# Peptides against a protein of PDB entry 1Y0J: the designs that were tried, part 14

Target 1, 39 residues: chain A of PDB entry 1Y0J
Amino acid sequence: EARECVNCGATATPLWRRDRTGHYLCNACGLYHKMNGQN

## One batch from the design tools (peptide; made by RFdiffusion4, then SolubleMPNN)

Design b1_p12_4_s1 (from b1_p12_4, 9 letters changed)
Fold by OpenDDE base, seed 1:
Structure b1_p12_4_s1 (fold): chain B 39 residues (1-39), chain A 12 residues (1-12)
Amino acid sequence: as target 1 above (39 residues)
Amino acid sequence: DEELFRRGEAAA
């Protein structure tokens, strides 16, 4: 699809995540945010 | 909290 991670720009990931504001994150970036709470 | 979508799954 045409989706992109708002953090790293990746266009492919096994699992798309969406943060509290509705922005799409790849699995890796989503997990990083969730586990560390840092940008 | 966060929402999850498998690759290719329709977005909400």
Scores: peptide ipSAE 0.107, ipTM 0.619, DockQ to the pose 0.053
Fold by OpenDDE base, seed 3:
Structure b1_p12_4_s1 (fold): chain B 39 residues (1-39), chain A 12 residues (1-12)
Amino acid sequence: as target 1 above (39 residues)
Amino acid sequence: DEELFRRGEAAA
């Protein structure tokens, strides 16, 4: 399957993250969301 | 809060 970051559209990342609502985020976007609360 | 997945962890 081709996973995609719901925030930036990246299809590859060293670490996939999933937010509390189940959306997949690349590592970078996941960290951004974690630190800023949301996009 | 959030789940973490190593590349290839989930069925692809």
Scores: peptide ipSAE 0.104, ipTM 0.617, DockQ to the pose 0.053
Fold by OpenDDE base, seed 2:
Structure b1_p12_4_s1 (fold): chain B 39 residues (1-39), chain A 12 residues (1-12)
Amino acid sequence: as target 1 above (39 residues)
Amino acid sequence: DEELFRRGEAAA
């Protein structure tokens, strides 16, 4: 896979997350967004 | 809402 986190640019993560618009986020960034509601 | 994928679960 040539996936990349749209927030931090990471190419590897134990769990990929995808927001409502389909953008991929690494687990850490996805959780950060979920908890804070912003980048 | 968000969707979750384990490593290697998506397209390779």
Scores: peptide ipSAE 0.107, ipTM 0.616, DockQ to the pose 0.053
Fold by OpenDDE base, seed 5:
Structure b1_p12_4_s1 (fold): chain B 39 residues (1-39), chain A 12 residues (1-12)
Amino acid sequence: as target 1 above (39 residues)
Amino acid sequence: DEELFRRGEAAA
């Protein structure tokens, strides 16, 4: 089914990321979260 | 750690 980035709502991304909390993030938001520790 | 899934690879 359709997946959605919990931060920006994107439904498409070249790479889905899932943080240790289990939240799905698009590649861009995931990288941002990783680099800054938060969205 | 972080799990990574290429487009279409992840379930759901």
Scores: peptide ipSAE 0.111, ipTM 0.631, DockQ to the pose 0.056; fails the geometry check

Design b1_p12_4_s2 (from b1_p12_4, 5 letters changed)
Fold by OpenDDE base, seed 5:
Structure b1_p12_4_s2 (fold): chain B 39 residues (1-39), chain A 12 residues (1-12)
Amino acid sequence: as target 1 above (39 residues)
Amino acid sequence: DEALYEAGKAAA
């Protein structure tokens, strides 16, 4: 089993983040969504 | 749960 970013599909990142509902996001997507809002 | 599949790929 491998974790993947729910936004871009990346399976590796220097820092895993999570959205408000607990879904995993890579660092870049997590920062993007934090700054621009969730889908 | 809410999924982000419709969002565009992002880069910091």
Scores: peptide ipSAE 0.149, ipTM 0.711, DockQ to the pose 0.116
Fold by OpenDDE base, seed 1:
Structure b1_p12_4_s2 (fold): chain B 39 residues (1-39), chain A 12 residues (1-12)
Amino acid sequence: as target 1 above (39 residues)
Amino acid sequence: DEALYEAGKAAA
């Protein structure tokens, strides 16, 4: 199985991040969540 | 949301 960003569906990223509840996010979406508190 | 990916890229 391949990991996917739960927000945008990307399957590759320079850095996997996780949201507050542990879901995987790509680097870009993870940074957006971090800065805004939501997707 | 794919648009949020682009927004995040600006912050990356």
Scores: peptide ipSAE 0.164, ipTM 0.720, DockQ to the pose 0.260; fails the geometry check
Fold by OpenDDE base, seed 3:
Structure b1_p12_4_s2 (fold): chain B 39 residues (1-39), chain A 12 residues (1-12)
Amino acid sequence: as target 1 above (39 residues)
Amino acid sequence: DEALYEAGKAAA
């Protein structure tokens, strides 16, 4: 089992993040979501 | 989406 970013599908990132509902996001996508309020 | 990934990289 490998973790995947729910936004871009990346399986590796310097820092795993999570959205407000607990979905895993890579660092890049997590930052984008945080700043832009995207899905 | 991949576009969001690229945007996030720029923001990181």
Scores: peptide ipSAE 0.152, ipTM 0.714, DockQ to the pose 0.262
Fold by OpenDDE base, seed 4:
Structure b1_p12_4_s2 (fold): chain B 39 residues (1-39), chain A 12 residues (1-12)
Amino acid sequence: as target 1 above (39 residues)
Amino acid sequence: DEALYEAGKAAA
């Protein structure tokens, strides 16, 4: 049950982030969501 | 981007 980015499926990242509803995102996808409001 | 979201998941 390794953690996965709900956007890209990555299982490793320098920093795990979470979207507004609590889903885990890798750093890259999380930053994209943060900057654009959504992916 | 919703389309990018689905594409990302598919590429994983």
Scores: peptide ipSAE 0.113, ipTM 0.672, DockQ to the pose 0.117; fails the geometry check

Design b1_p12_4_s3 (from b1_p12_4, 8 letters changed)
Fold by OpenDDE base, seed 1:
Structure b1_p12_4_s3 (fold): chain B 39 residues (1-39), chain A 12 residues (1-12)
Amino acid sequence: as target 1 above (39 residues)
Amino acid sequence: DAELFAKGQAAA
């Protein structure tokens, strides 16, 4: 299946992340969420 | 914290 970052809509990333509530995030958005708690 | 997956891992 196709996957998308729930924050920015990216469909490709070197590393997929999943936030505390199970949403898929691209690497960049995942790191941002981790550091700031939200976008 | 956020879980990490290699690109394409666990994809259907």
Scores: peptide ipSAE 0.103, ipTM 0.596, DockQ to the pose 0.054
Fold by OpenDDE base, seed 5:
Structure b1_p12_4_s3 (fold): chain B 39 residues (1-39), chain A 12 residues (1-12)
Amino acid sequence: as target 1 above (39 residues)
Amino acid sequence: DAELFAKGQAAA
């Protein structure tokens, strides 16, 4: 099956992250969210 | 905090 980052739509990343609501984020977007609190 | 998964580790 395919997975995609809910923020940027990327389908590949070296590390998938899952936010507090369970949505998948690529590593880059996950880090961005973590650092800035939101999209 | 956010959960982490190695590439291809989890299905979805």
Scores: peptide ipSAE 0.102, ipTM 0.603, DockQ to the pose 0.058
Fold by OpenDDE base, seed 4:
Structure b1_p12_4_s3 (fold): chain B 39 residues (1-39), chain A 12 residues (1-12)
Amino acid sequence: as target 1 above (39 residues)
Amino acid sequence: DAELFAKGQAAA
């Protein structure tokens, strides 16, 4: 197993987030998603 | 909002 951000491909992050459809996002992309509704 | 997972939690 090796989790990967579906947006940027990062495999490491201080905090994993998961979008509304269950896809994993690194903290940065997750926050971007939250603020803008898209990547 | 989006779920949050601590570092080290099991993969999807």
Scores: peptide ipSAE 0.104, ipTM 0.598, DockQ to the pose 0.057
Fold by OpenDDE base, seed 2:
Structure b1_p12_4_s3 (fold): chain B 39 residues (1-39), chain A 12 residues (1-12)
Amino acid sequence: as target 1 above (39 residues)
Amino acid sequence: DAELFAKGQAAA
């Protein structure tokens, strides 16, 4: 499988994150979501 | 909040 960030489509990241609904996010997008509540 | 996974964690 080739995991990808549901927000930016990135397939590589230092740390994968998953939002509360289970969607995979790259570290950057995940942090953005966490910080702002959404993209 | 968001769950964290190591870069190569559980490659499906």
Scores: peptide ipSAE 0.105, ipTM 0.593, DockQ to the pose 0.056

Design b1_p12_4_s4 (from b1_p12_4, 9 letters changed)
Fold by OpenDDE base, seed 5:
Structure b1_p12_4_s4 (fold): chain B 39 residues (1-39), chain A 12 residues (1-12)
Amino acid sequence: as target 1 above (39 residues)
Amino acid sequence: DEELFKKGEEAA
């Protein structure tokens, strides 16, 4: 199996992040959520 | 997942 960003479906990223619920986010989506608090 | 819309993350 391969890891996927739960937001955009990306399978590759310079840095994997995880939200407070434990879901994986690519760096871009993770930063977006961190900065905005929402999609 | 609804909780995706909540701020907060950590590198993994």
Scores: peptide ipSAE 0.079, ipTM 0.605, DockQ to the pose 0.068
Fold by OpenDDE base, seed 1:
Structure b1_p12_4_s4 (fold): chain B 39 residues (1-39), chain A 12 residues (1-12)
Amino acid sequence: as target 1 above (39 residues)
Amino acid sequence: DEELFKKGEEAA
C-alpha cells in the first residue's frame, strides 16, 4: 500500500508517525510538530 | 507531549 504524509505529501520516510487523530506524518514533520507544537 | 505521536516503521 501507499502512504502519504498529511503535512508535506512525502511517500517515503525512515519512520512513519501518527498524530492524535490517526493521520500519518513522515518522521521529519512528526518531529517538528512534536517538538514545536506548530504546523 | 510524547503521547500525541505514535511511531511506526513501514514493513514491506
Scores: peptide ipSAE 0.082, ipTM 0.613, DockQ to the pose 0.061
Fold by OpenDDE base, seed 3:
Structure b1_p12_4_s4 (fold): chain B 39 residues (1-39), chain A 12 residues (1-12)
Amino acid sequence: as target 1 above (39 residues)
Amino acid sequence: DEELFKKGEEAA
């Protein structure tokens, strides 16, 4: 099973993040969401 | 804001 970032579709990242609703985000997108509150 | 972390796992 290959996990994918719900924002960019990346399948690999040094650190998977999960938002408050349980969606998986790659590290980059997760940080972006954190800082901007949106993708 | 709530955020969980999980390091990626590399398959051999």
Scores: peptide ipSAE 0.096, ipTM 0.605, DockQ to the pose 0.054
Fold by OpenDDE base, seed 2:
Structure b1_p12_4_s4 (fold): chain B 39 residues (1-39), chain A 12 residues (1-12)
Amino acid sequence: as target 1 above (39 residues)
Amino acid sequence: DEELFKKGEEAA
């Protein structure tokens, strides 16, 4: 299977993250979500 | 809250 960041669609990242609702985010988008609570 | 997974590329 292939994983995609639900925000930007990236398929590769230094670190995969998952938000509280279980969605996968690339490191960059995950950090943004963590800091701002949004995309 | 946010969870962290393996760095780099994940298989499968």
Scores: peptide ipSAE 0.122, ipTM 0.643, DockQ to the pose 0.059; fails the geometry check

Design b1_p12_5_s1 (from b1_p12_5, 6 letters changed)
Fold by OpenDDE base, seed 1:
Structure b1_p12_5_s1 (fold): chain B 39 residues (1-39), chain A 12 residues (1-12)
Amino acid sequence: as target 1 above (39 residues)
Amino acid sequence: SPAHEAGLAALA
């Protein structure tokens, strides 16, 4: 399906992640959120 | 973490 990172808008990533509210993040943004608590 | 737990493999 057509998915998009809610943070950066990327449409392709090696691994889709999800934030605490269930919104999709690309791998990079998801890891950034994990490490820093937010974007 | 929630991000890890909800991780999904990319589609083709």
Scores: peptide ipSAE 0.088, ipTM 0.618, DockQ to the pose 0.062
Fold by OpenDDE base, seed 5:
Formats: C-alpha cells, structure tokens, sequence
Structure b1_p12_5_s1 (fold): chain B 39 residues (1-39), chain A 12 residues (1-12)
C-alpha cells in the first residue's frame, strides 16, 4: 500500500513520523516540524 | 509517542 508525507509528498522514508494531529510525515519533515512547530 | 509508533509501524 501507499503512504505519503503530508508535507513533501515523499512515499518512502527510513522512518515514518506523525504530527500532533496524526498526519504522516517522512523522517526529515517530521524532525523539522518537531523542532520548529511547522512544516 | 505517535511519531515513534508510526516509525515502528512504517508499513508500505
């Protein structure tokens, strides 16, 4: 099945993350969001 | 955390 980062659209990542509202983010976007509070 | 749970369950 397919999954996409809600920020950049990536379909593959070494580690999927999820934001505070449950949206999937790739590792890179998730880390950025975590550190800055925004995508 | 949700982020960690998602990582552990990084299903295709």
Amino acid sequence: as target 1 above (39 residues)
Amino acid sequence: SPAHEAGLAALA
Scores: peptide ipSAE 0.067, ipTM 0.613, DockQ to the pose 0.055; fails the geometry check
Fold by OpenDDE base, seed 4:
Structure b1_p12_5_s1 (fold): chain B 39 residues (1-39), chain A 12 residues (1-12)
Amino acid sequence: as target 1 above (39 residues)
Amino acid sequence: SPAHEAGLAALA
């Protein structure tokens, strides 16, 4: 299957992350969300 | 962490 970052739409990342509601984020977007609480 | 666990367990 093809996974996508719910924030930027990326389909590949060094590390998939997940936000507090379970949505998949690429590593970069996940870190951004972690640090800022949102996109 | 949950984020890392999701990455480790994720299926593409």
Scores: peptide ipSAE 0.065, ipTM 0.612, DockQ to the pose 0.053; fails the geometry check
Fold by OpenDDE base, seed 3:
Structure b1_p12_5_s1 (fold): chain B 39 residues (1-39), chain A 12 residues (1-12)
Amino acid sequence: as target 1 above (39 residues)
Amino acid sequence: SPAHEAGLAALA
């Protein structure tokens, strides 16, 4: 399937992450959210 | 982490 990061639109990442609502985030965006609490 | 575990369990 064609998965996309809901933040940056990336379609490939070493590790998919998911936000508290279940939306997929690439590893980079997921870590950014975790570290900063938001975009 | 929860996000990490969820990601590892979910393949595209």
Scores: peptide ipSAE 0.071, ipTM 0.616, DockQ to the pose 0.056

Design b1_p12_5_s2 (from b1_p12_5, 8 letters changed)
Fold by OpenDDE base, seed 3:
Structure b1_p12_5_s2 (fold): chain B 39 residues (1-39), chain A 12 residues (1-12)
Amino acid sequence: as target 1 above (39 residues)
Amino acid sequence: SARAEAGRAALA
């Protein structure tokens, strides 16, 4: 199985990020979440 | 949310 972003479903990203509860997010979704408090 | 919607739309 492949890792996927819990927000958008992407399976590839230049940098995997994680939200405050440990869920994997692609770089773009992770940055959005960080800046806005949620995706 | 805006980013979630945009992400899903990009994959459609």
Scores: peptide ipSAE 0.120, ipTM 0.662, DockQ to the pose 0.195
Fold by OpenDDE base, seed 4:
Structure b1_p12_5_s2 (fold): chain B 39 residues (1-39), chain A 12 residues (1-12)
Amino acid sequence: as target 1 above (39 residues)
Amino acid sequence: SARAEAGRAALA
């Protein structure tokens, strides 16, 4: 199996990020989450 | 939220 963004389902990203509870997010979703407090 | 909904829609 491959890593997947828990928000959008992407399996590839320039940079994997993690939310406050440790779930993996692609770069885009991670930045959105960080800026807005949620996805 | 908005980003989640947009992401899911893009996969359809």
Scores: peptide ipSAE 0.107, ipTM 0.653, DockQ to the pose 0.180
Fold by OpenDDE base, seed 1:
Structure b1_p12_5_s2 (fold): chain B 39 residues (1-39), chain A 12 residues (1-12)
Amino acid sequence: as target 1 above (39 residues)
Amino acid sequence: SARAEAGRAALA
């Protein structure tokens, strides 16, 4: 199995991030979530 | 959500 971003489904990213609940997000989705409070 | 849609589109 491969890790994937729970938001966009990406399986590769320069940096895996996690949301406030611990779900994995790719770097881009994680940053968007951080800046806007949601994706 | 906007970013979710954009992310999926980028992967298409």
Scores: peptide ipSAE 0.121, ipTM 0.666, DockQ to the pose 0.231
Fold by OpenDDE base, seed 2:
Structure b1_p12_5_s2 (fold): chain B 39 residues (1-39), chain A 12 residues (1-12)
Amino acid sequence: as target 1 above (39 residues)
Amino acid sequence: SARAEAGRAALA
């Protein structure tokens, strides 16, 4: 099994991030979420 | 949302 970004489905990223409720996000989606409050 | 759509498009 492999981790997936819950937003875009990516399975690889330079840095895994997590949203406020603990869901895994790739670096890009995590930064977008942080800046805009959503993906 | 915008980032979700862009991500899915990139994987298509």
Scores: peptide ipSAE 0.127, ipTM 0.672, DockQ to the pose 0.217; fails the geometry check

Design b1_p12_5_s3 (from b1_p12_5, 6 letters changed)
Fold by OpenDDE base, seed 1:
Structure b1_p12_5_s3 (fold): chain B 39 residues (1-39), chain A 12 residues (1-12)
Amino acid sequence: as target 1 above (39 residues)
Amino acid sequence: SAAHEAGLAALA
C-alpha cells in the first residue's frame, strides 16, 4: 500500500502533512493549504 | 524534530 496526497495524488514527498480533519497532503499541497486556507 | 524524522507533520 502507498499513501497518497488527497489533493494532487502524489505518493512521495519528503514530509507528509495532515490537515485539521486528518487528511494526508504532500508537503507542497499542505503548505499551500496552510498559507491560503485551501487550494 | 520527531515529526521531520518520521516524515509527518500536522497542518496548523
Scores: peptide ipSAE 0.057, ipTM 0.581, DockQ to the pose 0.056
Fold by OpenDDE base, seed 5:
Structure b1_p12_5_s3 (fold): chain B 39 residues (1-39), chain A 12 residues (1-12)
Amino acid sequence: as target 1 above (39 residues)
Amino acid sequence: SAAHEAGLAALA
């Protein structure tokens, strides 16, 4: 299975991030979640 | 960048 951002569905990103429960996020969504605590 | 090469990071 191809990795996919759980927030936006992107399958490619320069840097995969992971939220506190281990779900994969693309860089952009990960930073957004980190800064705001939500999407 | 080093982060791009690593390709993975956890959110704090």
Scores: peptide ipSAE 0.055, ipTM 0.586, DockQ to the pose 0.062
Fold by OpenDDE base, seed 2:
Structure b1_p12_5_s3 (fold): chain B 39 residues (1-39), chain A 12 residues (1-12)
Amino acid sequence: as target 1 above (39 residues)
Amino acid sequence: SAAHEAGLAALA
């Protein structure tokens, strides 16, 4: 399967993250979300 | 790290 960051569309990342509702985010977008509460 | 090796983690 081809996983994709729901924010930036990246298909590869050192660490896939998932938000509280289960959406996949690349590491960078996930950290941004975590810190800022938004994309 | 183990999380990076697994390539998956939940947001806090």
Scores: peptide ipSAE 0.057, ipTM 0.593, DockQ to the pose 0.060
Fold by OpenDDE base, seed 4:
Structure b1_p12_5_s3 (fold): chain B 39 residues (1-39), chain A 12 residues (1-12)
Amino acid sequence: as target 1 above (39 residues)
Amino acid sequence: SAAHEAGLAALA
């Protein structure tokens, strides 16, 4: 078992983020989603 | 912050 970003599949990141429904995102994807509302 | 130290942050 390993955590992975639901958007890009990355398994490592300096900062894990979670979207409004609890899905894990890497830092980069999380920021992208936050700024744009989606991938 | 606690979130950064834990390496986890939530998006609102």
Scores: peptide ipSAE 0.052, ipTM 0.579, DockQ to the pose 0.055

Design b1_p12_5_s4 (from b1_p12_5, 5 letters changed)
Fold by OpenDDE base, seed 1:
Parts: C-alpha cells; structure tokens; sequence
Structure b1_p12_5_s4 (fold): chain B 39 residues (1-39), chain A 12 residues (1-12)
C-alpha cells in the first residue's frame, strides 16, 4: 500500500528518513531516532 | 505519538 513511518504510522512527511537497518521513518521520528539512538 | 511529538519539538 502506502509507505508509513514504522514508529508513528504517519503516511506523509516533508522528508522520509530511514533508520540504520533501513526502516522508513517520518522526518520527526527520524530526527528523534538520530538524536537519541532509538524511537 | 510521543516520539513523533518529541521529534517535532526538536525541530523548533
């Protein structure tokens, strides 16, 4: 279906990011993950 | 989502 953030379920974001193992994250969750090491 | 909200907050 449609891509969604594996953390919050959002289906739309200004910028799709990916975690270290390739899972898609919305921009906000991706930044949180990057800053804190996890979601 | 708390994590989503935290991420948005970090952008401010």
Amino acid sequence: as target 1 above (39 residues)
Amino acid sequence: SPRHEAGLEALK
Scores: peptide ipSAE 0.098, ipTM 0.683, DockQ to the pose 0.714; fails the geometry check
Fold by OpenDDE base, seed 5:
Structure b1_p12_5_s4 (fold): chain B 39 residues (1-39), chain A 12 residues (1-12)
Amino acid sequence: as target 1 above (39 residues)
Amino acid sequence: SPRHEAGLEALK
């Protein structure tokens, strides 16, 4: 199975990130979440 | 949530 961004469903990203509760996010969604508190 | 909506749109 492949890892997926919990926000947008992407399975590929330049950098996997994790949110405050440990869920995987693609780089773009992770940055947005970091800056705004949510996606 | 805005990124969630944008991401879902991109997947269509």
Scores: peptide ipSAE 0.080, ipTM 0.642, DockQ to the pose 0.209; fails the geometry check
Fold by OpenDDE base, seed 4:
Structure b1_p12_5_s4 (fold): chain B 39 residues (1-39), chain A 12 residues (1-12)
Amino acid sequence: as target 1 above (39 residues)
Amino acid sequence: SPRHEAGLEALK
């Protein structure tokens, strides 16, 4: 298995991020979540 | 799904 962004399902990203609960997000979704407080 | 759609938006 491979890591997946819990938001968009991407399996590759320049930088893996995590939300406040620890779920993995791709860089783009992580930044979106950080800026908007949600995804 | 809502989360997937939001992710697609974030990827733009």
Scores: peptide ipSAE 0.097, ipTM 0.677, DockQ to the pose 0.294
Fold by OpenDDE base, seed 2:
Structure b1_p12_5_s4 (fold): chain B 39 residues (1-39), chain A 12 residues (1-12)
Amino acid sequence: as target 1 above (39 residues)
Amino acid sequence: SPRHEAGLEALK
C-alpha cells in the first residue's frame, strides 16, 4: 500500500502533514487546510 | 489535481 493525500490524492510530497483528526495531507494541501480551516 | 494546484498557488 502507498500513503496518499486525502484531499488531492498525491502519493509524494516534500513533507507529509496531518489534519486535526490524523488524516494525511501533502505539504501543499496541509498548509492550505491550516490557512483556510478546510481543504 | 485541482486541489493540489490550489494549495501550491496559495503558497506562492
Scores: peptide ipSAE 0.091, ipTM 0.674, DockQ to the pose 0.578

Design b1_p12_6_s1 (from b1_p12_6, 8 letters changed)
Fold by OpenDDE base, seed 1:
Structure b1_p12_6_s1 (fold): chain B 39 residues (1-39), chain A 12 residues (1-12)
Amino acid sequence: as target 1 above (39 residues)
Amino acid sequence: MEEIERIREELE
């Protein structure tokens, strides 16, 4: 099993981020949600 | 991220 972004399903990213519950987000999705106030 | 978690639940 490979780690994947819970938002877009990407399995590779320059930087893994996490939501408050510990789910993984790729860098792009993490930044997008942070900038747009989505949680 | 509660919204994403809800969407995932609905798609299962």
Scores: peptide ipSAE 0.037, ipTM 0.492, DockQ to the pose 0.055
Fold by OpenDDE base, seed 2:
Structure b1_p12_6_s1 (fold): chain B 39 residues (1-39), chain A 12 residues (1-12)
Amino acid sequence: as target 1 above (39 residues)
Amino acid sequence: MEEIERIREELE
Protein backbone atom coordinates (compact mmCIF):
# COMPACT_ATOMS: atom_id res chain seq x y z
CA GLU B 1 0.00 0.00 0.00
CA ALA B 2 1.37 3.35 -1.12
CA ARG B 3 -1.15 5.47 0.76
CA GLU B 4 -0.16 8.49 2.84
CA CYS B 5 -2.05 10.51 5.42
CA VAL B 6 -2.65 13.95 3.93
CA ASN B 7 -2.25 15.50 7.38
CA CYS B 8 0.87 13.91 8.88
CA GLY B 9 2.35 11.92 6.01
CA ALA B 10 2.13 8.58 7.80
CA THR B 11 2.23 5.59 5.46
CA ALA B 12 0.94 3.03 7.93
CA THR B 13 -2.00 3.01 10.33
CA PRO B 14 -4.23 0.42 11.98
CA LEU B 15 -7.20 2.04 10.24
CA TRP B 16 -7.37 4.33 7.23
CA ARG B 17 -10.01 7.01 7.22
CA ARG B 18 -11.32 9.34 4.55
CA ASP B 19 -12.66 12.87 4.81
CA ARG B 20 -15.80 14.07 3.03
CA THR B 21 -13.77 15.02 -0.03
CA GLY B 22 -12.05 11.66 -0.31
CA HIS B 23 -8.64 12.51 1.14
CA TYR B 24 -6.94 9.82 3.21
CA LEU B 25 -6.14 10.24 6.88
CA CYS B 26 -4.48 7.86 9.29
CA ASN B 27 -6.60 6.74 12.23
CA ALA B 28 -5.00 9.18 14.66
CA CYS B 29 -5.44 12.23 12.44
CA GLY B 30 -8.93 11.21 11.45
CA LEU B 31 -10.01 10.88 15.06
CA TYR B 32 -8.22 14.04 16.11
CA HIS B 33 -9.93 16.09 13.42
CA LYS B 34 -13.30 14.52 14.14
CA MET B 35 -13.12 15.06 17.89
CA ASN B 36 -11.77 18.60 17.69
CA GLY B 37 -14.03 19.86 14.92
CA GLN B 38 -11.21 20.16 12.42
CA ASN B 39 -11.27 19.07 8.79
CA MET A 1 -17.40 19.45 11.67
CA GLU A 2 -16.11 17.45 8.73
CA GLU A 3 -17.21 13.83 8.58
CA ILE A 4 -14.42 11.27 8.63
CA GLU A 5 -15.30 7.86 7.25
CA ARG A 6 -13.73 4.49 7.95
CA ILE A 7 -11.98 2.79 5.05
CA ARG A 8 -12.24 -0.98 5.39
CA GLU A 9 -10.51 -1.90 2.16
CA GLU A 10 -6.72 -1.92 2.32
CA LEU A 11 -5.22 -1.48 -1.13
CA GLU A 12 -1.52 -2.14 -1.56
Scores: peptide ipSAE 0.051, ipTM 0.532, DockQ to the pose 0.058
Fold by OpenDDE base, seed 3:
Structure b1_p12_6_s1 (fold): chain B 39 residues (1-39), chain A 12 residues (1-12)
Amino acid sequence: as target 1 above (39 residues)
Amino acid sequence: MEEIERIREELE
């Protein structure tokens, strides 16, 4: 199936990440979460 | 999705 970043809608990324609630984020948006202590 | 909404605001 197709996956997309819940933040920016990207459908492709070097690495899929997940937020604390289990939603998928692209690498870039996921790193933003981490930087803001939202992991 | 409160967490994602916060990020969207911060990135604008």
Scores: peptide ipSAE 0.038, ipTM 0.492, DockQ to the pose 0.109
Fold by OpenDDE base, seed 4:
Structure b1_p12_6_s1 (fold): chain B 39 residues (1-39), chain A 12 residues (1-12)
Amino acid sequence: as target 1 above (39 residues)
Amino acid sequence: MEEIERIREELE
């Protein structure tokens, strides 16, 4: 299975993160959401 | 970010 960031669709990242509901986010999107208090 | 919002709605 090919993992994808649910925000930007990226399939590769130096660090996979997960939002509050368990969906995968790439490092960049995960940090962005954390900084903005969204996911 | 709309995709995350859409997914959340579908999972409710």
Scores: peptide ipSAE 0.037, ipTM 0.505, DockQ to the pose 0.045

Design b1_p12_6_s2 (from b1_p12_6, 8 letters changed)
Fold by OpenDDE base, seed 2:
Structure b1_p12_6_s2 (fold): chain B 39 residues (1-39), chain A 12 residues (1-12)
Amino acid sequence: as target 1 above (39 residues)
Amino acid sequence: DEEIEQIREELE
């Protein structure tokens, strides 16, 4: 049960996010993708 | 822009 951000590999974040394809992203990467649509 | 949803649920 050790989740990892598919973008940066982080295992801890104040808020997990999920992209349109269902992959988990840490808050930072999720916000980055949301704002820029890239990594 | 790309849809990113917040996940508040605790997962196993």
Scores: peptide ipSAE 0.225, ipTM 0.722, DockQ to the pose 0.058; fails the geometry check
Fold by OpenDDE base, seed 3:
Order: structure tokens, then sequence, then C-alpha cells
Structure b1_p12_6_s2 (fold): chain B 39 residues (1-39), chain A 12 residues (1-12)
């Protein structure tokens, strides 16, 4: 298990998140997208 | 807003 954030490329995060299409996001990017919608 | 799931990593 070596996942990467599809937005920033981070390989480690306090909490992994996943968007509705199944892409993994680090906690920071997940929260960013949740609040703003897109990149 | 878009739903973002929280996923806990599987630990050995």
Amino acid sequence: as target 1 above (39 residues)
Amino acid sequence: DEEIEQIREELE
C-alpha cells in the first residue's frame, strides 16, 4: 500500500480521503476540495 | 457540496 494524493502527490498524511470518483487525496487537499470544489 | 470520504489506512 503506497498511495499518493492525486492533487499534490503527497505519499503521507494524517488522514487519507477519497473523492466520489475514488481518487485518493491527502487530508489537506481533501479539505480544500471539499470547501472549494476544484483545484 | 462534494462528498469526500475519510479513509483510515490499513495497519499491519
Scores: peptide ipSAE 0.183, ipTM 0.694, DockQ to the pose 0.056
Fold by OpenDDE base, seed 5:
Structure b1_p12_6_s2 (fold): chain B 39 residues (1-39), chain A 12 residues (1-12)
Amino acid sequence: as target 1 above (39 residues)
Amino acid sequence: DEEIEQIREELE
């Protein structure tokens, strides 16, 4: 594989997430996006 | 809404 968070570039996370556009986010960034909106 | 989907299974 070759996965990385589209927001912070992290290559490892305890839980990968994916936004509605299909981009992968690490757990932290995914949670932030979910709670807010962008970045 | 599940705007951010959780993926618990490790993929290749």
Scores: peptide ipSAE 0.159, ipTM 0.683, DockQ to the pose 0.058; fails the geometry check
Fold by OpenDDE base, seed 1:
Structure b1_p12_6_s2 (fold): chain B 39 residues (1-39), chain A 12 residues (1-12)
Amino acid sequence: as target 1 above (39 residues)
Amino acid sequence: DEEIEQIREELE
């Protein structure tokens, strides 16, 4: 196991997210990605 | 809007 955010490397987050390609993002990076259309 | 899904279930 040991999931980690593909963008920042965080291993813990209140809410995991996943991009269209299936990569895991922490909540913060996922929201950033959603707002800016990129990581 | 970006397609970022929320994962609430435990997968691993």
Scores: peptide ipSAE 0.188, ipTM 0.713, DockQ to the pose 0.057

